# Peptides against a protein of PDB entry 4GXB, part 145

Target 1, 277 residues: chain A of PDB entry 4GXB
Amino acid sequence: VPTEEVSLEVLLSNGQKVLVNVLTSDQTEDVLEAVAAKLDLPDDLIGYFSLFLVREKEDGAFSFVRKLQEFELPYVSVTSLRSQEYKIVLRKSYWDSAYDDDVMENRVGLNLLYAQTVSDIERGWILVTKEQHRQLKSLQEKVSKKEFLRLAQTLRHYGYLRFDACVADFPEKDCPVVVSAGNSELSLQLRLPGQQLREGSFRVTRMRCWRVTSSVPLPSGSTSSPGRGRGEVRLELAFEYLMSKDRLQWVTITSPQAIMMSICLQSMVDELMVKKS

## One batch from the design tools (peptide; made by RFdiffusion4, then SolubleMPNN)

Design b2_p23_1_s2 (from b2_p23_1, 9 letters changed)
Fold by OpenDDE base, seed 3:
Structure b2_p23_1_s2 (fold): chain B 277 residues (1-277), chain A 23 residues (1-23)
Amino acid sequence: as target 1 above (277 residues)
Amino acid sequence: LPSESSSDSSGSSTTFYNPVFEE
């Protein structure tokens, strides 16, 4: 691609548009710095955020595809898909809420965390009771961003990334699940026939390994799974989990977001490694 | 770093070993 100056749109979690002038040859960090400069985010806080490729759904929700890597050219990465549904999103890229303290000391950092948290609550990524929702609304009306975040940090699935509904082989084969990544775990929410909503928590420290598999379904006869077009790539995330003492079991998730799930696992592992050093 | 990559006739697979795994 020829090096040209272009206007690139980067979205915040709430859908707010940030327009930056960049070169088509600018790498992910260059674009991130341009976004930070546009927002007046200090340089020392840039490392707490990343750029993500997402697919915007009809309801305005974001399906995370992957994190943009350092060597990528964000303009090329998004435009090569030739679909307006693909967007670049700025989001916080750490998992431990303790790092919120560093970010929220700055006005711009505070605003970014606040906007993300409001959006995550509105989208149902953060789980709230009726009373908690009332308290959060009261704080939002008062524009008490720090108090809002302090309350939000105590909520279930604060800081988690929620994925689209998919299928797992746990606890039963072909079980519909909603996966969320956060707090050094994968949470699998499921409802079996005649049962209440259940959650399985899979801690990263109990995963020996994980695997991403890409496959093309053979045109086998009668069992066309409804909704997969002919020739669509099937993605799976499998992880080997320590279920009990000396008992490893594979759990397999079938999802178009398997790559993003793997990126989340690696990111959580990396953060845990930093804390152990 | 991906520890192992395999390709079969039906697709490709990448395996990641977890350095923070606790036995």
Scores: peptide ipSAE 0.533, ipTM 0.814, DockQ to the pose 0.793
Fold by OpenDDE base, seed 4:
Structure b2_p23_1_s2 (fold): chain B 277 residues (1-277), chain A 23 residues (1-23)
Amino acid sequence: as target 1 above (277 residues)
Amino acid sequence: LPSESSSDSSGSSTTFYNPVFEE
């Protein structure tokens, strides 16, 4: 691609548009720096954020596809998909809420965390009670961003990334689940017919390994499940989990977001390694 | 037994070992 100056749209979690003038040859960090400069985010806080490729759903929700890697050209990465549904989103890229303290010290950092958290609550990524929701709305109306975040930090699935509904082989084969990643775990939420909502927590420290598999299903002559077009790539995330002492079990998640799930696992592992050092 | 998904599709797989795994 010839090097040209272009206007690139980067979205915040709340859908706010940040327009930056970049080169088509600018790498992920260059674009991130341009976004930071546009927002007046200080350089020392840039590392707390990343650019993500997402698919915008009809309801305006974001389905995270992957984190943009350092070697990527964000303009090319998003435009090559030739669909307006694909967007670049700025989001925090750490898991431990303790790092919020560093980010919140800056006005811009505070605003970014606030906008993200509001969006995550509105999208149901963060789980809130009716009373908690009332309290959060009151703080939002008062524009008490710090207090809002402090309350939000106590909420279930704060800082988690929620994935689209998918399928797992746990606890049973072909079980519909909602996966969320955060707090050094994968949370699998499921509701079986006639049952209450169940959650399985899979701590990263109990995963011996994980794998991402890409496959093309053979056209089995039987009933095409209506939603998977003939020839669509099937992605799976499998992890080997220590269920009990000396008992490892594979859990497999079938999801178009398997790559993103793996990125989250790696990112959580990396953060845990930093804490152990 | 890990269910060898016997689908003969030439799938690509990448495995990540966890350095923070606790036995």
Scores: peptide ipSAE 0.547, ipTM 0.819, DockQ to the pose 0.420
Fold by OpenDDE base, seed 1:
Structure b2_p23_1_s2 (fold): chain B 277 residues (1-277), chain A 23 residues (1-23)
Amino acid sequence: as target 1 above (277 residues)
Amino acid sequence: LPSESSSDSSGSSTTFYNPVFEE
């Protein structure tokens, strides 16, 4: 690709647009620095954020595709897909809420965390009771961003990334689930017919390994589900989990976001490694 | 880094071993 100056749109979690002038040859870090400069985010806080490739749904929700890697050219990565559905999103890229304290010390960092948290609540990524929602709204009306975040940090699935509805083989074959990643775990939420909502918590420290598999389903003659075109790639995330003492079991999630789930697992592992050092 | 990569007739797999796994 020839090196040209371009205007690149980067979205915040709430859909706010940040326009930056970059080169088509600028790498992920260069673009991230340009976004930080545009927002007046200090250089020492840049490392707490990352750029993500997402697909914008019809309802304006983001389906996370992957984290942009350091060697990538964000302009090329998004434009090569030739679809306006694909966007670049800035989001915090750490899991431990303790790092919020560092980011919240800066006005811009505080605003970014606040906007992200409001959006995550509105999208149902963070789970709230009616009373908690009332308290959050009261704090939002007062524009008390720090107090809002402190309350939000206590909420269920704070800091989690929620994935699109998918299928797992746990607890039963072909079980519809909603997966969320955060707090060094994968949360699998499911509702079986006639049952209450159940959550399976899979802690990263109990995963021996995980695997991403890409496959092309053979056209089985009969049940072509009409919506999956001939030749669609099936992605799966499988992890080997310590269910009990000396009992390992594979759990398999079938999802177009299997790569993103794997990236989340690696990122959580990396953060845990830093804490152990 | 991926610890194992395999390709079969059905597709490809990449395996990651977890260094923070607790037995």
Scores: peptide ipSAE 0.532, ipTM 0.815, DockQ to the pose 0.778
Fold by OpenDDE base, seed 5:
Structure b2_p23_1_s2 (fold): chain B 277 residues (1-277), chain A 23 residues (1-23)
Amino acid sequence: as target 1 above (277 residues)
Amino acid sequence: LPSESSSDSSGSSTTFYNPVFEE
C-alpha cells in the first residue's frame, strides 16, 4: 500500500468515535499514540490500552476478533477485510484491577475506564444484581465516576471480556456455553435443559497448555452450525486442565473467537509472569 | 506421543505451553 495520509476511525468501548489522521504505513503503536494524543491521554498511560480488531454486530455489540499486533498496520488490517462491520476498538489491556488505580489518577484515563465499564455493564459482560444495578445507576446519574468504578470493581466478571455464545465439550459434548476471560481464568457459563445456570471456572494456573486449531469441515459433515456457510473455517480452542491431583483433561471450545480466547490466555499468562518477577 | 486431541481433525494447530502452570 502506498504511504498516504488517511483518516482512521477508532472506537471506544461505548461506540464513541475517535478520528485520527495517520499514515497507511503507521504501525499499531503509532496509531495508538495518535489516538492517545487525540484524547489527551498522557504518554505514561498509553501502555495500559491496546487496539483490537472487532466485528460490529447489527445490535451494535462488538465481537472481538483479535488484538492488533505491534508490527501490524491498523489501517491495512481493518480495510483489507473489505467489510464495514470490522472496526478498531480501544480498550484497556490489563486484567488486574489494581492497575485501574494508575489509570484513574488521570482525568482522561478515568473517563476511558468509566466509559468501558458502563458499556460492559450495559452489554451484560459484568454481572449485576438488581440492587447493584440501582446503585450503579444512581452513581452514574451523579456522574461519580471514581465511586462508580470502585463499586464496579467488586462485581462479578469485572474486567472480563465476554465472547459470543459458542459450544464446548464440557461438561457434556456439544454443550452451548458463554465464555468469558478475566481474572486469570476462563469462565464457562452454561444452562443444561431443565437446569439452573451453571458456571465452570478454569484458572489459567491450572492449564498446562492450550491449542488453537483451524479446520475446514468436509462438505459431508452435515453439522452446519446455524449461520456457518459450507466451507467456513472452524476454529477450536482446547486447553489441558488440571481437574484434580495428577488428572489432566482436555476441554475444547468451538468458537470463531478461538484466536481471541488464545490471545486472552497469553495476555493473562504474561501479566501473571510480570507479577511473579 | 501425539497428544490425542479427541477430534482427529486434520486441521492446522498451534500449541502454547503455560509457564505459570502450577502442578
Scores: peptide ipSAE 0.552, ipTM 0.817, DockQ to the pose 0.428

Design b2_p23_1_s3 (from b2_p23_1, 12 letters changed)
Fold by OpenDDE base, seed 1:
Structure b2_p23_1_s3 (fold): chain B 277 residues (1-277), chain A 23 residues (1-23)
Amino acid sequence: as target 1 above (277 residues)
Amino acid sequence: LPSESSSNEFGSETVFYNPVFEE
């Protein structure tokens, strides 16, 4: 792509648009800096955020595709997909809520965390009781952003990234699940026929390894799951988990977001490595 | 970084070993 000046749209978690003037040759960090400058976010807080490629669903929800890497050209990465459904989103990129304290010291950082948290609650990524929801609404009405975040930090799945409904082979084959990544774990929520909602928590520290597999299903006649077009790539995330002492078991998730799940695992591992150093 | 990767005409696999795994 020839180097030229372009207007690039970057979305916040709540769908707010940030327009930045960048070069088509600008890398991820250059674009991130341009977004930060447009928002008046201090340079020392830029590292707490990342750019993500997402697909916007019909309901306006974001399906996270991947984190943009440092060597990528965000303009090229989004435009090469030739679909208006793909967007670039700015989001918090750390897992430990302790880092919120650093970000919340700045007005712009506080606003970004607040907007993200409100959106995550509205989307059902953060799980709230009726009473908690009432308390959160009261704090929103008062525009008490700090108090809102302090309450939100105590909520189930605060800071988690929720994925689209997918399939896992645990606890049984072909189980419909909702996966969420956060707090150094993968949470698998499932509802079996006639059963209550169950959650399996898979801590990263108990994963020996994980793998991402891509495959093209052969047109073998019988197992055409209705709805997969001929030639659709199947993505899977599998992890080897320490279920009990000396007992490792593979768990496999079939999802178009398998790459994003792997990125989350790596990111959680990296953060844990920093804490151990 | 991926520790192991393989690819063929039917697909690809990338494996990641976890340095924070606790035995």
Scores: peptide ipSAE 0.558, ipTM 0.890, DockQ to the pose 0.791
Fold by OpenDDE base, seed 4:
Structure b2_p23_1_s3 (fold): chain B 277 residues (1-277), chain A 23 residues (1-23)
Amino acid sequence: as target 1 above (277 residues)
Amino acid sequence: LPSESSSNEFGSETVFYNPVFEE
């Protein structure tokens, strides 16, 4: 691609648009720096955020596709998909809520965390009781961003990334599940007909390994899964989990977001490695 | 870095080993 100056749209978690002028040859870090400069985010806080490729749904929700890598050209990465549903989103890129303290000391950092948290609650990524929701609304009406975040940090699935509904082989084959990544775990939520919500927690420290598999279903005559057209790539994330002492079991998630799930696992592992050093 | 990767005409697999795995 020839090097040209272009306008790139980057979205915040709440759908706010940030327009930056960049080169088509600018790498992910260059674009991130341009976004930070546009927002007046200090340089020392840039490392707490990342750019993500997402697909915008009809309801305005974001389906995370992947994190943009350092060597990527964000303008090329998003435009090459030739679909307006794909967007670049700025989001915090750490898992430990202790790092919120560093970010929220700055007004811009505080605003970014607040906007993300409001959006995550509105989307049902963070789970709230009726009473908690009332308290959060009161704080939002008062524009008490710090107090709002402090309350939000105590909520279930704070800081988690929620994925689209998918299928897993746990606890049974072909179970419809909602996966969330956060707090060094994958949470698998299942609601079977007539049953209560069940949650399986899979801690990263109990995963020996994981794999991402891409496959093209061969036209085997009989089991046309009704929803996947002939030739759609099947993505799976499988992880080998220590279920009990000396008992490893593979858990397999079939999802278009399998790559993003793997990126989350690696990111959580990397953060844990930093804490152990 | 992915520890192992394989690909063929029908698909690909990438394996990641976890350094923070606790036995």
Scores: peptide ipSAE 0.559, ipTM 0.890, DockQ to the pose 0.784
Fold by OpenDDE base, seed 3:
Structure b2_p23_1_s3 (fold): chain B 277 residues (1-277), chain A 23 residues (1-23)
Amino acid sequence: as target 1 above (277 residues)
Amino acid sequence: LPSESSSNEFGSETVFYNPVFEE
């Protein structure tokens, strides 16, 4: 692609549009710096955020596809997909809520975390009781962003990324699940027939390894699962988990977001390594 | 992180080993 000046749209978590003028040859960090400059985010806070490729659903919800890598050209990465449903989103890229303290010291950082948190609650990524929801709405009406975030930090799945409904082989084969990544774990929420909602917590420190598999299903003759077009790539994330002492078990998740799940695992591992050093 | 990757005509696999795994 020839180097040209272009206008690139980057979305915040709440769908707010940030327009930046960049070169088509600008890498992910260059675009991130341009977005930070447009928002008046200090340079020392840029590292707390990342650019993500997402698919916008009809309801305005974001399905995370992947984190943009350092070598990527965000303009090319999004435009090459030739679909308006694909967007670039700015989101915080750390997991430990302790880092919120650093970001919240700045007005722009505070606003970004607030907007993200409001959106995550509205989308049901953060789980709230009726009373907690009332308290959050009261704080929102008062525009008390710091108090809002402090309350939100105590909520279930604060800071988690929620994925689209998918299938796992745990606890049973072909089990419908909702996966969320956060707090150094994968949370698998499931509802089996006639059962209450269950959650399986899989801590990253108990995963020996994980794998991402891409495969093209062979046209097996008989069982046409109706809606998947002939030739769609199947993505799976599998992880080897220490279930008990000396007992490793593979858990496999079949999801179009398997790559994003793997990126989340790697990111959580990287953060844990920093804390252990 | 040390990773192993393999590919064939049917697909690809990438394995990630976890350095923070606790035995």
Scores: peptide ipSAE 0.553, ipTM 0.890, DockQ to the pose 0.788
Fold by OpenDDE base, seed 5:
Structure b2_p23_1_s3 (fold): chain B 277 residues (1-277), chain A 23 residues (1-23)
Amino acid sequence: as target 1 above (277 residues)
Amino acid sequence: LPSESSSNEFGSETVFYNPVFEE
């Protein structure tokens, strides 16, 4: 691609648009620095954020596709998809809420975390009770961003990424589930007919390994999930989980976001490695 | 980094081993 100056749109979690002028040859870090400069985010806080490729849904929600890699060209990555539904999103890229303290010390960092957290609550990524929701609204009305975040940090699934509804083979085959990644785990939420909401929590420290499988269903396979056209790539994330002492079991998630789930697992592992060092 | 990857005419598999796995 010839090196040209282009305008690139980067979205915040709340859908706020940040327009940056970059080169088509600028790598992910160059674009991230341009976004940080546009936001007046200090250089020392840039490392707490990453750029993600997402698909914007009809309701304006984001389906995370993957994290942009360091040597990737964000402009090329988003434009090569030839669909306006694909966007680049800035989001925090750490899992431990303790790192919020570093980010919250800066006004811009605080605003970014606040906007992300509000969006995550509004999208139902963070689970709130009626009472908690009332408290959060009161803090939002007061524009008490620090207090809002402190309360939010105590909420269920704070800091989690929620994925689109998908299918897992746990606890039963072909179970519809909602997967969320955060706090060094995968949470699988399911509601079977006539049953209460159930959640399976799979801690990363109990995963021996995981795999991502990409497959093209053969035309003869009648099990086209409703809505997948013939020839669509099937993605699966499987992880080998220590269910009990000396008992490993594979759990398989069938999802178009399997790659993103794997990226989350790796990212959580990397963060845990840093803490152990 | 993916520890192992395989590809065939039907698809690909990438395996990741977890260094923080606790037995």
Scores: peptide ipSAE 0.558, ipTM 0.889, DockQ to the pose 0.810

Design b2_p23_1_s4 (from b2_p23_1, 9 letters changed)
Fold by OpenDDE base, seed 4:
Structure b2_p23_1_s4 (fold): chain B 277 residues (1-277), chain A 23 residues (1-23)
Amino acid sequence: as target 1 above (277 residues)
Amino acid sequence: LPSESSSDETGSSTTFYNPVFEE
């Protein structure tokens, strides 16, 4: 692609549009810096955020596809998909809520965290009780952003990334699950017919390894669900988990977001490595 | 043994080993 100046749209978690003028040849960091400059985010806080490729659903929700890599050209990456449903989103890229303190010291950082957190609550990514919701709403009406975040930090799945409903082989084969990544774990939520919501927590420190697999299902003569066209790529995330002492078991998640799940795992591992050093 | 994927042709597979794994 020839190097040209273009207008690129980057969305915040709340759907706010940030328009930046960049070169088609600008890499991910260049675009991120342009977004930061547009928002007046200081340079020392840029590292707390990343650009993500997402698919916007009809209801305005974002399905995270992957984090944009350093070598990528965001303009090319998003436009090459030839679909308006794909967007670039700015989101915080750390897991430990302790880093919120650094970001919240700046007005722009505070606003970004606030907008993200409001969105995550509205989308049901952060789990709230009725009373907590009332408290959060009151704080939102008062525009008490710091107090709002402090309360939100105590909530279940704060800082988690929630994925679209998918399928896992745990606790049984072909279980419909909702996966969330955060706090150095994968949370698998399952509701079987007539049963209460069950959650399986898989701590990253108990994963020996994980694998991303892409496959093309062979046309089996059996009527697999008509909606996945013959020849669609199937993505799976499998991880080898220490279930008990000396007992490793593979857990496999079948999801179009398997790559994003793997990126989350790697990111959580990286953050844990920094803490151990 | 990794769960034998049925008759699906595996196009690609990438394995990541976890350096923070605790035995």
Scores: peptide ipSAE 0.551, ipTM 0.818, DockQ to the pose 0.453
Fold by OpenDDE base, seed 5:
Structure b2_p23_1_s4 (fold): chain B 277 residues (1-277), chain A 23 residues (1-23)
Amino acid sequence: as target 1 above (277 residues)
Amino acid sequence: LPSESSSDETGSSTTFYNPVFEE
């Protein structure tokens, strides 16, 4: 791709557009720095954020595809997909809420975390009770961003990334589930027929390994689930989990976001490794 | 992290071993 100056749109979690002038040859970090400069985010806080490739759904929701890699060219990566539904999104890239303290010290950092948190609540990624919702709305009306975040940090699934509804083989085969990644775990929410909503928590520290698999299902004449095009690649994330003492079991999630789930696992592992050093 | 990429009959797979795994 020839090196040219281009205008690149980067979205915040709330859909706010940040337009930056970059080179087509600029790598992920270069673009991130340009976005930071545009937002007046200080250099020492850039490392707390990352750029993500997402697919914008018809309802405006974001389906996270993957984190942009360090040596990737964001402009090329997004434009090569030849679809307007793909966007680049800026989001915080750490899991431990303790790092919020560093980011919140800066006005711009505070605003970014606030906007992300508001969006995550509105999207239902952060789970809130009626009373908590009332409290959050009150704080939002008062524009008490710090207090809002402090309350939000106590909420269920704060800091989690929520994936699109998918299928798992746990606790039963072909179970519809909603997967969320955060706090060094994968949370699987499921509702079995006639049962209440259940959540399975899979802690990263109890995963011996995980695997991403891509396959092309054989054209089975009769079991074409309505809507899967012929020849669609099936992605799966499988992890070997310590269910009990000396009992390892594979859990498999079938999802187009299997790669993103794996990236989240790796990111959580990396953060845990830093804490152990 | 040691990642092993393997191709099996079902397709392509990449395995990641977890260094923070606790037995």
Scores: peptide ipSAE 0.545, ipTM 0.811, DockQ to the pose 0.762
Fold by OpenDDE base, seed 3:
Structure b2_p23_1_s4 (fold): chain B 277 residues (1-277), chain A 23 residues (1-23)
Amino acid sequence: as target 1 above (277 residues)
Amino acid sequence: LPSESSSDETGSSTTFYNPVFEE
């Protein structure tokens, strides 16, 4: 692509549009810096955020596809998909809520965390009780962003990324699950017929390894699942988990977001390594 | 992180080993 000046749209978690003028040759960090400058986010806080490629659903919800890598050209990455449903989103990229303290000290950082948290609650990524919801709404009405975040930090799945409904082979084969990544774990929520909602927590420190697999299913003659178009690539995330002492078991998740899940795992591992150093 | 890539008849896979794995 020839180097040209272009207008690029980057969305915040709440759907707010940030328009930046960049070069088509600008890499991910260059675009991130441009977005930060547009928002008046200080340079020392840029590292707490990343750019993500997402698919916008009909209801306005975001399905995270992947994090944009350092070598990528965001303008090319999004436009090459030739679909308006794909967007670039700015989101915080750390997992430990302790880092919120650093970000919240700045007005712009505070606003970004607040907007993201409100959106995550509205989308059901953060789980709230009726009473907690009332308290949060009261704080929103008062525009008490710091207090709102402090309350939110105590909520279930705060800071988690929620994925689209998918399928896992745990606890049984072909279980419908909702996966969320956060707090150095994968949370698998499932409801089997006639059963209560169950959640399995898989801590990253108990994963020996994980694997991303891309495959093309052979046309099995018999079970035409009506919804899979011919030739659709199947993505799977498998991880080898220490279930008990000296007992490793593979868990496999079939999801179009398997790559994003793997990116989350790597990111959580990286953060844990920093804490251990 | 050290990764191992493999290809089979049906597709490709990449394996990531976890350095923070606790035995």
Scores: peptide ipSAE 0.538, ipTM 0.813, DockQ to the pose 0.772
Fold by OpenDDE base, seed 1:
Structure b2_p23_1_s4 (fold): chain B 277 residues (1-277), chain A 23 residues (1-23)
Amino acid sequence: as target 1 above (277 residues)
Amino acid sequence: LPSESSSDETGSSTTFYNPVFEE
């Protein structure tokens, strides 16, 4: 691709647009630095954020596709998909809420975390009770961003990334689930017929390994899920989990976001390794 | 993380081994 100056749109979690002038040849870090400069985010806080490729759904929600890698050219990565549904999003890229303290020390960092958290609550990624919601709204009305975040940090699935509804083979085959990644775990929420909402928590420290599989289903007549066109790639994330002492079991999630789930697992593992060192 | 990539008749897979796995 010839090197040209272009205007690139990067979205915040709440859909706020940040326009940056970059070169088509600028790598992920170059674009991230440009976004940081545009926002007046200090250089020492850049490492707490990453650029993600997402697909914007009809309802305005973001389906995370993957984290942009260091060698990638964000302009090329997003434009090569030839669809306006694909966007680049800036989001925090750490899991431990303790790192919020570092980011919150800066006004811009605080604003970014606040905007992201508000959005995550509005999208139902962070789970709140009616009373908690009332308290959060009160703090939002007062524009008390620090207090808002402190309360939010105590909420269920704070800091989690929520995926689109998908299918798992646990606890039963072809079980509809909603997967969320955060706090060094995968949370699988499911509702079986006639049952209450259940959550399976799979801690990363109990995963021996995980696998991403890409396959093309054979045209078998009967089991074509109505929404998948003939020849669509099927992605699966499988992980080998320590269910009990000396008992490993594979759990398989079928999802177009299997790659993103794997990236989350790797990221959580990396963060845990840093804490152990 | 050590990773292993394999291809089978049905497709391709990449396996990641977890260094923070606790037995």
Scores: peptide ipSAE 0.544, ipTM 0.810, DockQ to the pose 0.774

